# Designs tried in a protein design run: peptides against a protein of PDB entry 7Q4I. Part 32

Target 1, 281 residues: chain A of PDB entry 7Q4I
Amino acid sequence: HENSTIAERLYSEVRVLCWIMTNPSNHQKKARHVKRTWGKRCNKLIFMSSAKDDELDAVALPVGEGRNNLWGKTKEAYKYIYEHHINDADWFLKADDDTYTIVENMRYMLYPYSPETPVYFGCKFKPYVKQGYMSGGAGYVLSREAVRRFVVEALPNPKLCKSDNSGAEDVEIGKCLQNVNVLAGDSRDSNGRGRFFPFVPEHHLIPSHTDKKFWYWQYIFYKTDEGLDCCSDNAISFHYVSPNQMYVLDYLIYHLRPYGIINTPDALPNKLAVGELMPEI

## One batch from the design tools (peptide; made by RFdiffusion4, then SolubleMPNN)

Design b1_p10_8_s4 (from b1_p10_8, 8 letters changed)
Fold by OpenDDE base, seed 4:
Structure b1_p10_8_s4 (fold): chain B 281 residues (1-281), chain A 10 residues (1-10)
Amino acid sequence: as target 1 above (281 residues)
Amino acid sequence: SIEDREALRL
């Protein structure tokens, strides 16, 4: 027997639109596996592409393909969301077609926050943006107000937001969001453990003798350690997850159970006022 | 992402 009452409550109270960054060559290879796994747990799921795909629910954005167009796609994706879907959710997750997301854990993290608070969450990186920016691969979630500010205030102003489609999309959106006073939130749990991860679980959980010179350690905004303490018990996302690994994770997280172990959820925190953030730890 | 760029440089 499973009791999903709290998860069902959060599904209703913390509505998440997930948009997936993809391309036509990945519709069948990657994106459909998102749709068949974790994407089912979004309140709304949209695939942002350059070609329409009615089977996938993919949108053809007016952008070219290739890595140099990711920033262009991100801008057009959020414009599309704002125009067509801004009221369909409270929170707007960007993920890649190889990102795996535990949406229930994201709803739990987001629960105390008002969607009218100009905030976004993800794996925070420190370079290029004073407040930090969120990893593109780990995925990042904007409040409804953050989307509004991005689309209405930032995008139309070349002084606030890069008009060109070139650049690292995660850095560029991070600059734009900072320029419209959208706050880069702290996504860590109460123990200081991360929730959004730019790599697969194995890379975070297994202490590798990763040279301290590895870029990740220079980029991470909050100091983190490797091993079992790397990751929240309520982790939200992992990146570089293959299509096969998505099904494995889906099975491990939602189906495989150790007999006789019962997990009790923590109490929900108090809701914050509009503009209020949880204290950084 | 920047990660994809850095991952390609490693």
Scores: peptide ipSAE 0.220, ipTM 0.835, DockQ to the pose 0.264
Fold by OpenDDE base, seed 2:
Structure b1_p10_8_s4 (fold): chain B 281 residues (1-281), chain A 10 residues (1-10)
Amino acid sequence: as target 1 above (281 residues)
Amino acid sequence: SIEDREALRL
């Protein structure tokens, strides 16, 4: 028997809408596996596509397909969320159809923050945006206020937000959010370990998996270690997770247990005031 | 993402 009382509390108090970036060719290949694994732990799950799929709960956004349209799709996705779903959650996660997310760990990170605080979290990168921006692949989570500011204040203003649909979606939303004073939060744990990861666990856990010249080491905003200390015990996301790996991760995280090891969760932190952030480590 | 562009260059 498992005691989920704290997780159930956080499910109620830290409501998360997850939207998944997908396309019609990936509905069956990728997106359905998100729905069958980690996506079922979101308070609301929506697949943002160019075609409707009632089995998947996919929305047809008025956008073209292809990598050059991802920014357009992101803008339309958040417009759709703001119009139809802004009160369905407190936090709004973007993930790709090959991102795996431990939603309970995200709720734990978000618990102290007010959803009325203009903040967003993810794997922070340092280029192009002064405060940094969050990796698109690792997934990023906006507060309700951040979504409001993005849709209402940023998107209508070409000086604040790129009107064209071209560009790297994660960089472009990062620019828009900075321009409306949405803060790029620190998602690291109390030990300074990351929670959002732009690669599979193997790439972070195995030392010297990449050369020091690898782009990631130039892009990371915070210093990151390799090996077992790379990652928080409460890690939130991994990217480039195959459909099969999603089921493996789901099994390893939620079902496989070492007999006789009982993990006691840390106490919940105090809630922050509106506009207050956790101190940077 | 920018990740996809930089990951494809390796």
Scores: peptide ipSAE 0.216, ipTM 0.832, DockQ to the pose 0.258
Fold by OpenDDE base, seed 1:
Structure b1_p10_8_s4 (fold): chain B 281 residues (1-281), chain A 10 residues (1-10)
Amino acid sequence: as target 1 above (281 residues)
Amino acid sequence: SIEDREALRL
């Protein structure tokens, strides 16, 4: 028998809308597997596409397809969320159709924060944006107030937010959010270990998988080590996860148990006031 | 994402 009482409490108190960046060619190949695995643990799950798919719950946004339109799709996705779904959740996760997310671990990280605090979390990168920006592939989560500020204050102002649809979507949203005083939070655990990852677990867990010249080590905002100390025991996301790997991860995390080992969760932290952040480590 | 762009440059 499993005791999920704390997870059920967090499901109710830390409501998450997950929106998945996808396209019509990936509805059956990728997005459907998100829906059948980790996406079922979101309070609300929406697929943002250029074509409607009622079986998937995909929305047709008024954007073109291709990598040059990802920023346009991100802007329209958040406009759609603000208009139709801003009260359906407290937190709003962007993920790719090859991102895997442990939603319970995200709720645990978010629990102390007010959704009225203008903050967002993810894998923080240091270039282009002074406070940093969050990796698009690792996924990033905005508070309700961050979504409001992005859609109402940033998007209508070309001086605050890029009006064209070109650019790196994660960099561009990072610039817009900084310009409306949305804070780039620290997603690390109490041991300084990361929770959002822009690669598969293997690439983070195995030392010397990449050269020290690899761009990631120049982009990462917080210094991190390779190996077992790379990743929080409460890790939230991994990127470049194939459809088959999503089912493997779902089995390993939620079904496979080492007999005789019982995990006792840490106590929940105290809730923060509106505008208050946890101290950076 | 930026990682997809940098992965194409490597």
Scores: peptide ipSAE 0.215, ipTM 0.830, DockQ to the pose 0.271
Fold by OpenDDE base, seed 3:
Structure b1_p10_8_s4 (fold): chain B 281 residues (1-281), chain A 10 residues (1-10)
Amino acid sequence: as target 1 above (281 residues)
Amino acid sequence: SIEDREALRL
């Protein structure tokens, strides 16, 4: 017997729409495995593509095929969400079709925040954007107000948001969001450990002799260490997760249990006022 | 993602 009462409460109180960045060539290879694993724990799951797929629930966005038009697809995805789904959730997660997400841990992080607070979370990078921007691969989550500001205030204004479809989608949305005063939140836990990860668990957990010149160490906004203290006990996402690894992670996280060890969740924090953030660590 | 882009630059 499993007691999911708190998770069920958070599923109701912290509604998450997950949209998955994919393409027609990956519908069967990658996206279907997201739908069969972690994506089933979203309140709403949508696959954003260039072609419709009724089996997958994929949307054909008006974006060119065969082009690395990730920024164009991100803009059209959020326009589609705003037009059709803005009231279906409180929070709006972007993930790649090789991102794995523990949605319950994301709901726990988001619980104190108002969806009317203009904020977004993810793995924060420091270059190009003054407040930072969130890694595209680790996935990032916008509040309902952040989506509104992005679509209604930023996208229509070429001075605030890049009008062409070229560029790094994560950097470009980060610039747009900053320009409409959407805050780049701190997703770290109370111990200062990260929750959103741009690589697989193995890469973060195993101290590699990675040269300090590795781009990640130059990009990470908050100082982090590799090894056992790399990752929150309530980690939210990992990137470069193969389809097979998604099923392994689903088994390890949700099914495998060490007999006689019961996790007791911490108490939920107090809810914040609209516009209020948790203190940075 | 930026990770894919930076991985191609390494």
Scores: peptide ipSAE 0.223, ipTM 0.829, DockQ to the pose 0.280

## One batch from the design tools (peptide; made by RFdiffusion4, then SolubleMPNN)

Design b1_p11_1_s1 (from b1_p11_1, 8 letters changed)
Fold by OpenDDE base, seed 3:
Structure b1_p11_1_s1 (fold): chain B 281 residues (1-281), chain A 11 residues (1-11)
Amino acid sequence: as target 1 above (281 residues)
Amino acid sequence: DKFTEESAKLP
């Protein structure tokens, strides 16, 4: 027996379209496992590829394949979303085909925000973009207004948004969004713990004497701790999750329960006005 | 390494 009343409410009030970055070689290897696990909890799930796949619900975007074309694919993906799906959701999540997302936790984070607020969330990095940008691997979520500004205001203007398809995808969208006054939100919980993670849980939870020279520590926008205090109890995403690990996470998060322990959810916060953000921590 | 994001490969 499970009570999902609050989750069902948020499913209806905080509608999320998830688009998955993939390619034809990964349709069967990775993408289908997203569809069979966390992707089923999105209000709408679309796989953005270079080839159509009706079984997967993959869209063939007019882009080449390869890591150097990810920016091109992101631009075309959001153009496609704006043209066909802008009213199908309130929030628009980009994830990789090896990203795992707890969609309910994302809806909880997004609940107070208006989708008409020009904001996006993810794992914020500090280089290259003054306000920061969101890690591509951890996944990032745009409000409906952010998508509108990106597609309508930024993309058509080469001064605001890179016209060619090269460059780091996450940096380039971050630059474009900043140029149209889409705010890089703070996705941390009330305790200052992160919710979007660019690595698997093990890499965040286990204090490895990682060299301070490791790029991640230089890139992370907010100070973070290692170990169990690294991560919110309401964490949203992890990256580099294998297909098998997706099923493990699904089991651990949604099925496995310690007998006699009941989690009581916190009350929902008050909704914010359009343009209003949560107070800084 | 495989854990280096594209943005971390930038000069």
Scores: peptide ipSAE 0.410, ipTM 0.934, DockQ to the pose 0.158
Fold by OpenDDE base, seed 4:
Structure b1_p11_1_s1 (fold): chain B 281 residues (1-281), chain A 11 residues (1-11)
Amino acid sequence: as target 1 above (281 residues)
Amino acid sequence: DKFTEESAKLP
């Protein structure tokens, strides 16, 4: 009863390596639930940790644990990916162990772009970085060329990329990527609705969930509203998703169906040339 | 705040 032909095509044409930011204390509590839910829809799934876990497929990066080491872990994660996995995918997603991702929707967004285009996508924030940077919590996806530039051009140069492991990881990678001309893409759909979300669906869908002074409204690069129009029908990610909610989302998105409603996918856009971006809205 | 990203905690 399900036709997945287009999704299968995109699975082959838009290969995504997902790396999950985690730590040893969260392997069983959080990370395994990513593996059992949305992570299985990645072309490759790797958990980046400080300890190896063969059951999880976790990599022990040479970094310490704690929030102050997230930037260090991000640098080492992408170094590891570049060394071992750069040809295993076209796109490289960073997500947290409490991020939920609809990988098919990400492939749809990425389809027109060349992986040789130096670009990355996510929930774009406006502070600190002129072109913006992508929210760490919402997850962000780099093209293969973006990974190459980050690892080969940015990381070795202290003038381009912070050498110490301190700072907000999302801001720091954003600075590094800007310094090597990796473009901060627009992940919004054709209606201007966001696809990457730094909170759970409830926080975005419910009007007046937050006050106007909430930091998010000052940080968001593109103007957005709460409510039903907040979020693309092809939304990609949500953050602060509990392990239990991951299974709920998996059920709601992939199993639960309203009888008699058939959705037809939009036509795929034309592919862009290397270096070309979709027009910003 | 639990829902404050690290970048939002920067001075």
Scores: peptide ipSAE 0.404, ipTM 0.933, DockQ to the pose 0.145
Fold by OpenDDE base, seed 1:
Structure b1_p11_1_s1 (fold): chain B 281 residues (1-281), chain A 11 residues (1-11)
Amino acid sequence: as target 1 above (281 residues)
Amino acid sequence: DKFTEESAKLP
């Protein structure tokens, strides 16, 4: 009763490795629910932790736990990916164990881009990094070339990339990537609507949910609106999604259908040359 | 606030 031909094509042509930031205390509480929901739609799914878990497919990285070690974990995660998995995918997504991702919508956004283009996408923030950086919570995706430049060119050079494990991981990777000419892409759709979101759908969809002094409005790189116009019809990610809400979202997005309504997908755009980006809106 | 990212806590 479902035609997934285009989604199957993109699954083959736009290969995504998803790595999930987690810790041993969250393997059962959070991470396994990612594996049972949206994570199963990645071409490869890896959980990056401080302890091995064979049931989860969790990797024990040589880092401590806590928020002050997230940058260290991100560096080690990408080193591990580069060493073991750089040819297993074209694109490499970082997400938290409470991030929900519609992987098909990400493949659609990424389709025109070459994985040899040094680019990454996410929810772009404007402070600290001139070109901007991508929100850690919303999740961000690097091209294969971006991963190569990060691991081979940036990480070994303390002048390009912070050598210690302290700091905000999303800001620090943003600095490193800028220093090796990895471009902070525009993830908005053709209508200027965002695709990566650092909060749950409710917080973005409901007008005046937060006041104008809320930090998010000072950090967002592109001007955005509240309400239904906040979010692309092809939105990619939401953050602070509880384990229960992951199953709800999985049901709503992939199973629940209004009878008699058929969505016809837009045509795929033309592929870009290596180094070429879509025009910013 | 649990909805404040680490980058929003930087000086």
Scores: peptide ipSAE 0.418, ipTM 0.935, DockQ to the pose 0.156
Fold by OpenDDE base, seed 2:
Structure b1_p11_1_s1 (fold): chain B 281 residues (1-281), chain A 11 residues (1-11)
Amino acid sequence: as target 1 above (281 residues)
Amino acid sequence: DKFTEESAKLP
């Protein structure tokens, strides 16, 4: 009895390849649960690891494991995507194996943008990169052109992109992307509410969950609120989501319905020209 | 803090 016509349209028109940052020790513990929940709503789902896993669809990248190798893994992941999958999607999402993503909401946000626009979206942080960078944990999505510029223009040039595998993954890609004029987009909705979140919903929805000295408040690029108004009705991602919570979220978002309440989606915005961004809020 | 991203640990 559900009408998914618009979602189906967006599935075809806004194709998303999701790559999941994982490691062999997390294939069964975490990554499997991504595949069984939100990952199935991607047009293409790939797990980027150091070991191949045919059951998971994991790719063995030529990198070591550990937090100090995440930047190396990200570089190799996007090289792999560019080589094998650049035409399989219009947008390319990086997520962690404990990130939960509402892919339909991401497609809605991305709909007006051309994949040939050099842009990427996520939870924008303000330090280290002038235009900002996107939180690694919240996940970030690159346009096809952004991937091209990253792999073809940035990565081969050590002046534009760090050649070493060390460093904060999200900061380093942010630097590289800025250096090739990939724009750090604004992922907020028309009400100025965020869509990509580096924590679980509880941490954003509950006021005063953290002290104002907490790093997040110093890093967030756009002013944000706590409580129910913290988050877009069309929120895209949350981080630190346990495997069990992924199934809970899947149930709550896609199955649980209050009887008699009908949600009518807003009309789709007009499509933007190549290089054009949505107006500032 | 387990909720601190790597970028937040930078000097």
Scores: peptide ipSAE 0.414, ipTM 0.934, DockQ to the pose 0.158

Design b1_p11_1_s2 (from b1_p11_1, 6 letters changed)
Fold by OpenDDE base, seed 1:
Structure b1_p11_1_s2 (fold): chain B 281 residues (1-281), chain A 11 residues (1-11)
Amino acid sequence: as target 1 above (281 residues)
Amino acid sequence: DKFEEESSKRP
């Protein structure tokens, strides 16, 4: 027997639209496995593509395919969301078709924040953008107000937001959001542990898995450790998750239980005022 | 390397 009462409350109070970055070649290979696993726990799930797929619920955006078009696809995805779906949710998650997300843990992190606060969360990186930007692969979540500012204030102004479709998608949205005073939030838990991860759990959990010269250690905004202290007990996302590993994670997180161990959830924090953030740790 | 597929590490 499960007691999901708090998770059901958060599902209603912290509404999340998840949009998945994909392409027509990945609809069957990757995207459908997101839909069959963690994507079913979003309040709304949309696949952003260059071709329509009614079985997947994929949208054909007016963009080309390939790495150089990811920024173009992100701009068109948020334009589409603002036009058709801005009232369907409070928070708007971007993820890749190989990102796995624990949506309940994201709702827990977001619960104290107003969706009218201009904020976004993810794995914060320090280069290129003064306040930082969020890793594209780890996925990032915008408040409703952040989406409004991005689409209405930033995108129409070439001085605030890059008009061409070239560049690193995560860096370019980070620049645009900074230019309209959308704050790059702190996603860490009360112990200073990260919640959004740009790699698979194995790469974060195993000490010395990467060289100290590995670019990630130069990019991460907050100091982090490797090992069991790398990751929050309420971790939100992992990247480079294969279709098979999505089903493994879905089983391990939602079905597999150590008999006789019951986790009691922490109390929900107090809600913040509009424009208020949690203190940085 | 798979880790070079991160958007901010793309050329």
Scores: peptide ipSAE 0.194, ipTM 0.866, DockQ to the pose 0.180
Fold by OpenDDE base, seed 5:
Structure b1_p11_1_s2 (fold): chain B 281 residues (1-281), chain A 11 residues (1-11)
Amino acid sequence: as target 1 above (281 residues)
Amino acid sequence: DKFEEESSKRP
């Protein structure tokens, strides 16, 4: 028998809407596999596309397809969420159709924070944005207040947000969020280990895949190393996860158990006040 | 590898 009492409590207290960046060519190839795996653990799951798909629960946004329109799609996705779903959750996760997310670990990280705090979390990068920005591929999560500020205060103002639909999606939202005083949070655990990852587990866990000149080491905001200490025991996301790997991860994380080993969860931290962040490590 | 492809595309 599995005891999920704490996970069920967090499912109710830390409500997460997950929106998935996809396109019509990927509905069957990728997006449906998110829906059949980790996406079922979101409080609400929506696929943001250019075409409607009732089997997938995909929304047709008024945007063109292609990499040059990802920023346009992100703007329209958050407008759609604000109009239809802002009260359906406390936190709003963006992920790609090849991102895998352990939603329970995200709820644990978010538990102390107020959704009225203007904050967002993810894999923080240091270039282009003074406070940093969150990697698009690793996925990033906005508080309800962060979504409100983005849609109501930032998007209508061309001085705060790029009006053109071109550019790096993750950088452009990072600029907009900074311009409306949404804080780029620290997603690391109490040991200083990351939780959001822009690559597959293998690339983070196995040393010697990259040299010190690899772009990632120049982009990462917090100093991190490869190997077993790279990653929190409560890791949240990985990117470039194939459809088959999503089912493997779902099995390994939620079904496969070493007999006779029982993990006792740590006590939940105290809740923070509105506007309060966890102390920096 | 997507990892190698991203490494070549980021400025």
Scores: peptide ipSAE 0.057, ipTM 0.815, DockQ to the pose 0.172
Fold by OpenDDE base, seed 3:
Structure b1_p11_1_s2 (fold): chain B 281 residues (1-281), chain A 11 residues (1-11)
Amino acid sequence: as target 1 above (281 residues)
Amino acid sequence: DKFEEESSKRP
């Protein structure tokens, strides 16, 4: 017997539209496994592609394929969301077709925030953007107001947002969002542990897998440690998750239970006013 | 390397 009452409440009060960055070659290989696992826990799930796929619920965006078109695809994805789905959710998650997301943990993080607060969350990186930007691979979530500002205020203005489709997708959206005063939020838990991860759990949990010169340590906005203290007990996302690993994670997180251990969730925090953020740790 | 696929790490 599971008591899902709090999760069900959060599902209703913290509505999340998940859009998945994919391409036609990955519809069957990757994207369908997102749909079959964690994507089911989104309030709405849309696959953003260059080709329509009615089985997947994939949208054909007017963009070319290839790594150099990711920024173009992100712009068109958020335009599509704003036009068709801005009222279908409160929060709008971008994820890759190899990102795994624990949507309940994301709802818990987002619960105190107003969707009318211009904020977004993810794995914050410090280069290129003064306030930081969110890692593309770890996934990032925009408030409804952040989407509005991005689409209505930033995208139409070449001085605020890059008009061409070239550049690093995550950096370019980060610049655009900063230019319209969308805040790069702190996604860490109350213990200062990260929630959005640009790698698989193994690479974060096991110490000394990477040299101290590894780029990640230079890019991460907040100081983080390796090992068991790397990651929140309420971690939200991991990247480079294979299709098979998605099913393993689904089993481990949602099905496998240690008999006789009852997890009592923490109390929900107080809701913040519009424009208020949780204090940085 | 898997880790170089991060969009922001490409030169």
Scores: peptide ipSAE 0.195, ipTM 0.865, DockQ to the pose 0.152
Fold by OpenDDE base, seed 4:
Structure b1_p11_1_s2 (fold): chain B 281 residues (1-281), chain A 11 residues (1-11)
Amino acid sequence: as target 1 above (281 residues)
Amino acid sequence: DKFEEESSKRP
């Protein structure tokens, strides 16, 4: 028997709406597997698409399909969330239909923060945006106040937020959020290890898996290492996770246990005031 | 390459 008392508390106190970026061709191929694995641990799960799917809980946004429409879809997704779901959660996660998320670890990271703090978290990248922006693939989570500022203050103002639907989705939301003073938070653990990952675990855990010239090392905002120190024990997300790998991860994380090893969770940190952030490491 | 699919790597 597992003791889930702390996880249940955090499920209640740190409510997360997860929205999944998908398209009609991926409803059965990818999105369904999110719903059957990690997505079931969100307080609310919505699939943002161009076509409605009642079995999936997919919403038809007024956007075209294809990579050049991702920014348009992100804008419409957050508009939809703000209109219909802004009070259904405290935090609003964007993930791709090939992102795997350990929602309990995200709740643990978010616990000290007020949802009224204008902040968002993810894998922080340094180019294009002064404070950084969050990798689209790793997924990123906005506070309720960040969603409000994005939809109400940024989106209606072409000087603050790009009005067209073109551009890199993650960069464009990062620019918009910076322009309305939504802070790009530090998602690293107390040891300085990352929690949001734009690749599969193998690519982060295996030393020298990538060349030092690999773009990721130029993009990452915080210095990170490969190998065992790459990743928090409380890692939140991985990207490029195949549908089959989602079930493998779900089994490994939630079902497979080494006999005789008991993990004791760390104490919850103190809650921060509205507008307060944890010190950067 | 799959790693070129990250939104911020597209011009």
Scores: peptide ipSAE 0.198, ipTM 0.870, DockQ to the pose 0.162; fails the geometry check

